# Ledger of designs, part 159: peptides against a protein of PDB entry 1MQS

Target 1, 223 residues: chain A of PDB entry 1MQS
Amino acid sequence: ILKMLFLNKDLNNNDNITTITDDIFNQQEIIWKVLILDIKSTATISSVLRVNDLLKAGITVHSLIKQDRSPLPDVPAIYFVSPTKENIDIIVNDLKSDKYSEFYINFTSSLPRNLLEDLAQQVSITGKSDKIKQVYDQYLDFIVTEPELFSLEISNAYLTLNDPKTTEEEITGLCANIADGLFNTVLTINSIPIIRAAKGGPAEIIAEKLGTKLRDFVINTNS

## One batch from the design tools (peptide; made by RFdiffusion4, then SolubleMPNN)

Design b2_p25_4_s3 (from b2_p25_4, 11 letters changed)
Fold by OpenDDE base, seed 1:
Structure b2_p25_4_s3 (fold): chain B 223 residues (1-223), chain A 25 residues (1-25)
Amino acid sequence: as target 1 above (223 residues)
Amino acid sequence: MFTKTINFNKDMSIKDLTEEFKNLI
């Protein structure tokens, strides 16, 4: 997250957020930026950072992507939003209207190929692709509630998985979604977990799916 | 590195942009 707020520059210090922000604040001219969020990313950011941390990172204002936002044509914008068609369309519209000087787009989770192509196509049509300085596909599709606890923000997951009326297809689909969220979490932490799950239930399905994703990822990154 | 980065510029085609991202996967 901090890396994103500093336009994905390498931050050398393993220091706490305060130390990093103070060092950058003191050593470099602060580039003031706008931070555009959606509901999900707002919760994510709020769970990890304080308002003061954002200010120290040069965030002058933060707003929701779906809200009416005043143009700041001389100010760079950081988008940290879900990879959805709606968000892409809004970003492109903001680009068309010259709402900001530069666009740093960070998606909270994996950007599907079709949406990437859509983004690229729309941006190309605008003739303003040079204003998009970066597009990041991130893996921060979770909320940190406590130091050792996070949420995937999947509504009624427990009820769905334990309701006898839930179909096998619904369970399988939900397990896949959970596994995707866990996978993104693992990638964010940059540590391979030991996976333990109870046998004979949704937990096992999730564990297997997650394990497969991790194995595939490791194989693909080492090849 | 678990973050994929694409830099867009005015001279890149849709194909090039897509390929760049694909290469990062």
Scores: peptide ipSAE 0.013, ipTM 0.391, DockQ to the pose 0.066
Fold by OpenDDE base, seed 4:
Structure b2_p25_4_s3 (fold): chain B 223 residues (1-223), chain A 25 residues (1-25)
Amino acid sequence: as target 1 above (223 residues)
Amino acid sequence: MFTKTINFNKDMSIKDLTEEFKNLI
């Protein structure tokens, strides 16, 4: 949650919420943001964070997605909402109306493929896709709004990769499993992929492992 | 044929990432 509030920047995982917020508050220019929630996510946030924690994270205003919200065209917005058609439609409408400067969309659970496609389609029609800076489901897979999406159906993969309590060994093991799954997928598609990954996290580890596997495979099949 | 691994900044916009991906293909 805190990572999300800091626009999914890397946070030092070993610190208490208060320490993290204080350190960031003291070391970095605070980017003031609006937080948009639904009923479900409000309960989630309220269970973990206090109002002061939100303020320290640069959240000046929090509102329900279904509430009438005043335009703040110069302020970035973080959405943390359930992956529903209704919420997607509201987000797209907010985008159309230039309600905020930037859109950081975080879904509280995995976004179904059909809803991802719907979001992508609607956003494309608006011509304002540049305002969407991030789209994450709970798995923080950067949802590229492209129709060709697949899932490895690995349960709790994101949680495991992002939980500060997860051991390095567990992360490495899971990254290997993901890389294996991706490798199998690539072989099934029978096409050589271009691999893109964010630096400094599990995605990079996965990309490196996958790249190695693919290189080894190509070498072994051409020999 | 070598798999090209491209590292991107996690703070990049979806649009930028999508465009970059299209340019590689």
Scores: peptide ipSAE 0.000, ipTM 0.249, DockQ to the pose 0.134
Fold by OpenDDE base, seed 3:
Order: C-alpha cells, then sequence, then structure tokens
Structure b2_p25_4_s3 (fold): chain B 223 residues (1-223), chain A 25 residues (1-25)
C-alpha cells in the first residue's frame, strides 16, 4: 500500500515494511496527489492506514470513484480500485475529460485479460495514453483486522458453505473466490505459506485450489 | 508484488497497446 502511495517507487531496502514508522515518510519526496478508491479498497486502506498516514504520503484528497469529483488537471491521481468494467470505464472517462495530470492505476487484484484489452483499446481511442503512467495489479483484496488476522470480506461465505441448499457449483465457485483472495494475500506477504485445512469439506477444496495457484505461480516466476 | 509499469505512447496503435498490455500479463 505505501509503495503504491509513493507511485510504486522503491521504498528503502527493507522490502518488509511491517511497521509504519515516520522514517518511511521522511525519506520520500512528497508529491501531492489525489487518491481515488472504491468501497472495497477504502476498507482495505482504512484497515491499515490512518488519515494522517495518507497525508504524510502526499494524499491531499481521497474520493470514491463513483463520486462526482472536481477536475484537478495539474494534480496526479492514484486509482486503487477493483478490476471491473465499470471502474475501467470511469477511469477512461476521467482520462477523456483531463480530470487529472497523470494517472497511476492500481487494481486491488489481477486484471483479467479481457478487461486489460478493453482498457488498452479505450485508452488508445482517447489519444491520451501518455497520461497513463502506471498500471499495476496490487493483489490487495483483503482487510487487515489484526496483525495476525485478515478478512477477505466475502459476504455470507459461512452461510453459503453450510447451507444444505447450496449447490456444489456454488460451493466450488465460492471456494475458488476464497482461494483467489488467499493467493493475493500470500503474494502481498511475499512468503510461501504452510497450508492447513480440515479434510472432507470446503476448507480442503480451498487448500487444494490455493496450493495449485501457488505452485503454478512459483513455476512461472522461476522460468 | 508484480507492479508493471506500462509506458503509453500517444502514437501507439490499439494493436500495439494491446500487445504491451498482454506482455504485462
Amino acid sequence: as target 1 above (223 residues)
Amino acid sequence: MFTKTINFNKDMSIKDLTEEFKNLI
């Protein structure tokens, strides 16, 4: 998160910023910028950072992507939003309207290929591609509740997994979504976890899916 | 943490942009 707020510049040599210290902020040149969030990413940011931390990172204004936002054509903008067609369309519209000077786009999770192609196509049509400075997948689709506890904020997950009326397809789909969220969390922590799950239930399905994703990722990154 | 920077050029074709984006995946 802090790296994103500093326009994905290398923060000092300690890749493991586990503690927000004043030293992190003092070492960076403050560039004043706008932060655009959605509801989900607002929860993510708020779980880890205080308003004062945002200010120290050079965030002058933060707003929801769906809010009516005044143009600030001389101010760079950081988008930190879910990878959805709706958010892409809004970003492109903001680009068309010259709402900000520069666009630093960060998605909370991996941007699907089809949406990436759509973004590319729409940006190309605007003729303002030069204003897009960065596009990142941040893999930050979770809320930190405690130092050793996080939530994926999946509504009714427990009910869905335990309702006897839930179809196998729905369970499998939900397990895949949970595994994706866990995968994103693991990538953020930058460590390979030991996965423990109860046998014979949704937890095992999730563990298997997550394990597969991690293996595939490791294979692809070592190649 | 895969942060990929795409440098967009205003003169890039849709095809070129799409390819650059594909290379980010």
Scores: peptide ipSAE 0.021, ipTM 0.403, DockQ to the pose 0.052
Fold by OpenDDE base, seed 5:
Structure b2_p25_4_s3 (fold): chain B 223 residues (1-223), chain A 25 residues (1-25)
Amino acid sequence: as target 1 above (223 residues)
Amino acid sequence: MFTKTINFNKDMSIKDLTEEFKNLI
């Protein structure tokens, strides 16, 4: 998150958020930015950062993407939002209207190829592609509840997985969503876990899906 | 943190942009 707020520049590895922000604040000129969030990313950021931390990172204003926002044509914007068609359309509309000086786009999870192509096409049509400085996938589709504890905030997951009325398709779909969230978490932590799961249930399905994703990722990064 | 970044410029074609994004994903 902090790396994103500093336009994905490399930060010194310090264990304390306060130390990181203080060190950066003392060493670099503060670039004031607007932070645009959605409901999901707001929960993510709020779980790990305080308002004062955002200020130290140069965030002067934060707003929801769907809210009416005043134009700040001389101010760079950081988007940290879910990879959805709706959010892409809003970003493109903001680009068309010259709402901000520069656009740093960060998605909370992996951007599907079809949405990437849509974004590229729409941006190309605007003739303002030079204003888009970055597009990142941050893999931050989770909430930190405590140190070394996180939640995917999937409602009724336990009930859905254990209800005998739930279809196999629904179970498989939910397991895929959980595996995606876990994958994003692993990538954020930047360590490969040992996966252990109970046999004969949803946990095994999730473990297999996650294992496949991690293997595919390792293969693609080593090539 | 594996962040893949694509940089857009006004001179890029849709094809070029798409290819850069494909390489990032």
Scores: peptide ipSAE 0.018, ipTM 0.400, DockQ to the pose 0.057; fails the geometry check

Design b2_p25_5_s1 (from b2_p25_5, 13 letters changed)
Fold by OpenDDE base, seed 4:
Structure b2_p25_5_s1 (fold): chain B 223 residues (1-223), chain A 25 residues (1-25)
Amino acid sequence: as target 1 above (223 residues)
Amino acid sequence: SLIEKALNKRNEELTKEFKELVKKY
């Protein structure tokens, strides 16, 4: 998240957010930016950072993407939003209206190919592609509730997985979603965990799926 | 780390791919 707020520049590996923000604030000229969020990403950011942290990162104002926002044509904008058609359309509209000076687009999860193409097509029509500086997938689709605890914020997951009326297809689908969320989390923490799960239930399914994803990722990265 | 390297590569590639697609349209 901090990396994103600093326009995805390399940050010194200090584990303390406060130390990082203080060091950067004191050592480097702060680039003031606008942060554009959606409901989901607002929760994510709020779970990790305080308002003061945002200020130290150079975020002067943060707003919801669907809110009416005043133009700040001389200020760069960081978008941190879900990869949806709606959000893409809004971003393009903001681009058309020259709402900000530069656009750093960060999607909370993987951007599907079709949406990437849609974004590119729409941007091409505007002739303002030069204002888009970055298009990133951040894989920050989770909530940090405490320093060493996070949540995927999947409603009624426990109930669904333990309800005898739940179909196997529903369970499999939910397990896949959970595994995807966990995978994103692992990528974010930049460490491959030891996976432990109870045997004979959904937890094992999730663990297996996650393990496969991680193995595939490591293999693909080393190739 | 391996993960960081992979993510950085992916992000760079995504931006590049986007820019290339824009040029194609």
Scores: peptide ipSAE 0.471, ipTM 0.898, DockQ to the pose 0.656; fails the geometry check
Fold by OpenDDE base, seed 5:
Structure b2_p25_5_s1 (fold): chain B 223 residues (1-223), chain A 25 residues (1-25)
Amino acid sequence: as target 1 above (223 residues)
Amino acid sequence: SLIEKALNKRNEELTKEFKELVKKY
């Protein structure tokens, strides 16, 4: 998250958040930025960062993407939002209107190919692609509740998985979503876990999916 | 870390791919 707030520059991660922000604040000129969030990413940011952390990172204002926002044509914007068609359309509209000076787009999870193409196509029509500096996937689609505890905030997951009326397709879909969320958390934690799951249930399915994702990721990285 | 390097590479590639797609259209 801090890296994103500093326009995805490399940071020394050996220290706590306060030390990192203090060091950067003291050593570098602060670039003031606007942070654009959605409901989900707002919760994510709030779970990890304090107001003072945002200020030290140069975030002057943060707003919801769906909120009516005033133009700040001389200020760069960081978008940290879900990869949805709706959010893409809003970003493109903001680009068309020259709402900000520069656009640093960070999606909370992986951007599907179709949405990437849609974004690119719409941006190409505007002729303002030079204002888009970055398009990143941050893989921060989770909430940190405590230092060593997190939640994917999937509504009624337990009930759905244990309801006899739930179809196998629904279970499979939910397990895939959970595995994706866990994958995001692993990437964020920056360590490969030992996976333990109860056998014979949805936990095993999730564990297998997660294991596959991690293996594929590591293999692709080493190639 | 390996994960961090992989993420950085992915993000750089994503940005590059985006820019290339923009040029294509």
Scores: peptide ipSAE 0.469, ipTM 0.900, DockQ to the pose 0.670; fails the geometry check
Fold by OpenDDE base, seed 3:
Structure b2_p25_5_s1 (fold): chain B 223 residues (1-223), chain A 25 residues (1-25)
Amino acid sequence: as target 1 above (223 residues)
Amino acid sequence: SLIEKALNKRNEELTKEFKELVKKY
């Protein structure tokens, strides 16, 4: 999440959120940005970052994507929203209206091909594609960047996941178990992790499952 | 980290793919 807030620049991941934000704040000129969220991503951000953290990251204002937002044509915007047709349409409308100077689009989960194509098509019609600087698909349902190796003590998990003879059902089942374990760990640590996974493999499945569990948990806890 | 590298690569690729798609329309 912090990386996203810094326009996906490389950050030193060895430090906690406070240290990272302090270091960046002290070493680099702050670029003020607008953060656009939806209900789901708001929960995610709120679970990981404090308002002060957002400020230190250069977020001058944050708003819901469905809310009426004032134009800030000289300010770059970071979108961190669910990959939905509705959100895409709103982003495109914001682009059409020159609501912001630059658009950094971060989807909270995998962007389906059809939606990617829809976004591209709509943006092409506007002629303002240059304002879109980034389109990221972040399996960032939850973000903790601590490089701590955690073991779930699942026997032969690596072998099972990497054995070409393993069935899809077996992989899915194992991934579900791993996700459950990770979920429990997250709750125990009382820190919402940043979930990052490689696409196209078991890691993605695990990340998706874990993300869903965490989102559901956060929503239920805040309700 | 490997994870960070992988994520960065993925994000860059998605951005690139998006830009390419825009040009096709």
Scores: peptide ipSAE 0.466, ipTM 0.886, DockQ to the pose 0.469; fails the geometry check
Fold by OpenDDE base, seed 1:
Structure b2_p25_5_s1 (fold): chain B 223 residues (1-223), chain A 25 residues (1-25)
Amino acid sequence: as target 1 above (223 residues)
Amino acid sequence: SLIEKALNKRNEELTKEFKELVKKY
């Protein structure tokens, strides 16, 4: 998250938030930015950072993407929003209206190919692609509730997995979603976990899916 | 870390792909 707030520059990960922000503030001129969020990403940011942390990171204003926002044509904007058609359309509209000087787009999860193409197509029509500096898909689709505790905030997951009326297809789909969320979490914490799951249930399915995703990721990174 | 490198690579590739697509359209 901090890396994103500093326009995805390399940061010393061994430092705490205060040290990182102080070092940047002391060594470099602070770049003031606007942070654009949606409901989901607001929860994510709020679970990890305090308002003062945002300020120290150079976030002068944070707003919801669906809210009417005042133009700040001389200020760069960081978008941290869900990869949806609606959000893409809003970003493009903001681009068309020259709402900000630069656009750093960070999606909260993987951007599907079709949405990437849609974004590119719409941006191409505007002729203002030069203002888009970054298009990243961050893997921050989770909420931290306590130290070393996080939630994927999947509604009724426990009920669905334990309801005898739930179909195998529904279970498989939910397990895939959970595995995706866990995968994003693992990538975010930058540590490969030891996966332990109870045998004979959904936990095993999730563990297998997660394990496969991690293995594939490591293999693809080493190639 | 391997993960960080992979993420950086992915992000760079995504940005590149986006820019290429913009040129295509």
Scores: peptide ipSAE 0.471, ipTM 0.899, DockQ to the pose 0.660; fails the geometry check

Design b2_p25_5_s2 (from b2_p25_5, 13 letters changed)
Fold by OpenDDE base, seed 4:
Structure b2_p25_5_s2 (fold): chain B 223 residues (1-223), chain A 25 residues (1-25)
Amino acid sequence: as target 1 above (223 residues)
Amino acid sequence: SEIEKALNKKNEELTKEFYELVKKY
């Protein structure tokens, strides 16, 4: 998250958010930015950072993407939003209106190919692609509740997985969603975990899916 | 870490791919 707030520049690997923000705040010229969020990403950011942390990271204003926002044509914007058609359309509209000086687009999860193409096509039509500085997937689709603890915020996951009325298809779908969330978490914490799961249940399915995703990711990026 | 490097690479590739697509359209 901090890396994103500093326009995805390399930061010193200090484990303490406060130390990182203080060091950067003291050593570097602060670039003031606007942070654009949606409901989901607001929860994610709020779970990890305080308002003061945002200020120290150079975020002068944070707003919801669907909210009416005043133009700040001289200020760069960081978008941290879900990869949806609606959000893409809003970003493009903001681009068309020159709402900000620069656009750093960070999606909370993987951007599907069709949406990437849609974004590119729409931006191409505007002729303002030079204002789009970054298009990143941050893989931050989870909530940090406390140090070393996080939640995927999947409603009624336990109930669904343990309800005998739940269909196999529903279980499989939910397990896939959980595995995706865990995958994003692993990427964010920058550490490959030892995966342990109970055998013979949904946990095993999730563990297998997660393991496969991690292996595939490592293989594909190292090739 | 390997994960960080992989993620950075992926993001750089995504940005590159975006610009390539913009040029295509």
Scores: peptide ipSAE 0.504, ipTM 0.915, DockQ to the pose 0.660; fails the geometry check
Fold by OpenDDE base, seed 1:
Structure b2_p25_5_s2 (fold): chain B 223 residues (1-223), chain A 25 residues (1-25)
Amino acid sequence: as target 1 above (223 residues)
Amino acid sequence: SEIEKALNKKNEELTKEFYELVKKY
């Protein structure tokens, strides 16, 4: 998150938020930015950062993407939003209207190929692609409730997994979604976890799926 | 970390792919 707030520059990950922000503030002139969020990403940010942390990161103002926002044509904008058609359309509209000086687009999860193509096509039509500096997937689709506890906020997951009426297909689909969320979390924390799961249930399925994803990821990155 | 490097690479590739697509259209 901090990396994103500093326009995805390399930061020393060994430092706490205060140290990072202080060092940057002391060493470099702070770049003031606007942060555009949606409802989901607002919850994510709020679970990890305080308002004061945003200010220290150079966020002058944060707003919801669906909210009517005043133009700040001389200020760079960081979008941290869900990868949806609606959000893409809004971003493109903001680009068309020259609402901000630069656009740093960060999606909360993986951007589907079709949406990437849609974004690119719309941006191409505007002729303002030079204002889009970054298109990143941040893989921050989770809520931190406690320092060592997070939630994927999947509605009725427990009920669905424990309901005898739930079909195998439904269980498999849900387990896949959970594994995807966990995978994103692992990428975010930048640490490969030891996976422990109870045997003989959905937890084992999830653990296996997550393990496979992690192995595949490591193999692909080392190649 | 290896994960961070991988993520950075992926994001750089995504940005590159975006610009390539923009040029295609």
Scores: peptide ipSAE 0.501, ipTM 0.913, DockQ to the pose 0.661; fails the geometry check
Fold by OpenDDE base, seed 2:
Structure b2_p25_5_s2 (fold): chain B 223 residues (1-223), chain A 25 residues (1-25)
Amino acid sequence: as target 1 above (223 residues)
Amino acid sequence: SEIEKALNKKNEELTKEFYELVKKY
């Protein structure tokens, strides 16, 4: 998250939030930025950072992507939002209107190929692709409740998985979503876990999916 | 870490891919 707030510059990961922000603040001129969030990413940010942390990171204003926002054409913007068609359309509209000077786009989870193509197509039409500096997947689709405890904040997940009326397709879909969230968590903590799951249930399905995602990720990045 | 390197590479590739797609349209 801090890396994103500093426009994805390299940070010393061994330091706490305060040390990182102080070091950067002391070493470089602070770049003031706008942070654009959605409801989901707001919860994520709020679980990890305080308002003062945002300020120290150079975030002068933060707002929801769906809110009416005043143009700040001389200020760079960081988008940290869900990879949805709606959010993409809003970003493109903001680009068209020259709402900000630069656009650093960070999606909370993996951007599907079709949406990437849609974004690229729309941006191409605007002729303002030079203003988009980054398109990243941050893989931060979870809430940190405690230092070693996190939640994916999936509504009624337990109930859905244990309801006998739930279809296999629904279970599979939910397990995939959970695995995606866990994958994001693993990437965030920068440590490959030992996966332990109960046998014969949704947990095993999730574990298998997570393992596959991790293996695929490592293989694809090492190639 | 290996994960960090992988993530950085992936993000760089994503950005690159985006620009390549923009050029195609």
Scores: peptide ipSAE 0.501, ipTM 0.913, DockQ to the pose 0.664; fails the geometry check
Fold by OpenDDE base, seed 5:
Structure b2_p25_5_s2 (fold): chain B 223 residues (1-223), chain A 25 residues (1-25)
Amino acid sequence: as target 1 above (223 residues)
Amino acid sequence: SEIEKALNKKNEELTKEFYELVKKY
């Protein structure tokens, strides 16, 4: 998250958030930016950062993507939002209206290929692709509740998995979504975990899916 | 870390792919 707030520049991650922000604040000229969020990403940011941290990162103002926002044509904008068609359309509209000077787009999870193509096509039509500086996947679709505890905030997950009326397809789909969320968490933690799960239930399915995703990721990145 | 490097590489590739797609249209 801090890296994103500093326009995805390399940061020394060996220190506490406060130490990192203080060091950067003291060593570099602050670039003032606008931070644009959605409901989900707001919860994520709020779970890990304080208002003072945002200020030290050069965030002058933060707003929801669906809210009416005043144009700041001389100020760069950081988008940290869910990869949805709605959010893409809003970003493109903001681009068309020259709402900000530069656009740093960060999606909370993996951007599907079809949405990437849609974004590219719409941006191409505007002729303003030069204003888009970055398109990143941050893989931050979770909320930190405690230093060593997080939540994916999937509504009724426990109930769905334990309801006898739930179909196998629904269970498989939910397990896949949970595995995706856990995968994003692992990438954020920057460490490969030892996966432990109870056998014979949804936990095992999730563990297997997560294990496969991690193995595939490591293999693909080493190539 | 290896994961961080991999993530950075992936994001750089995503940005590159985006620009390539923009040029294609």
Scores: peptide ipSAE 0.508, ipTM 0.917, DockQ to the pose 0.667; fails the geometry check

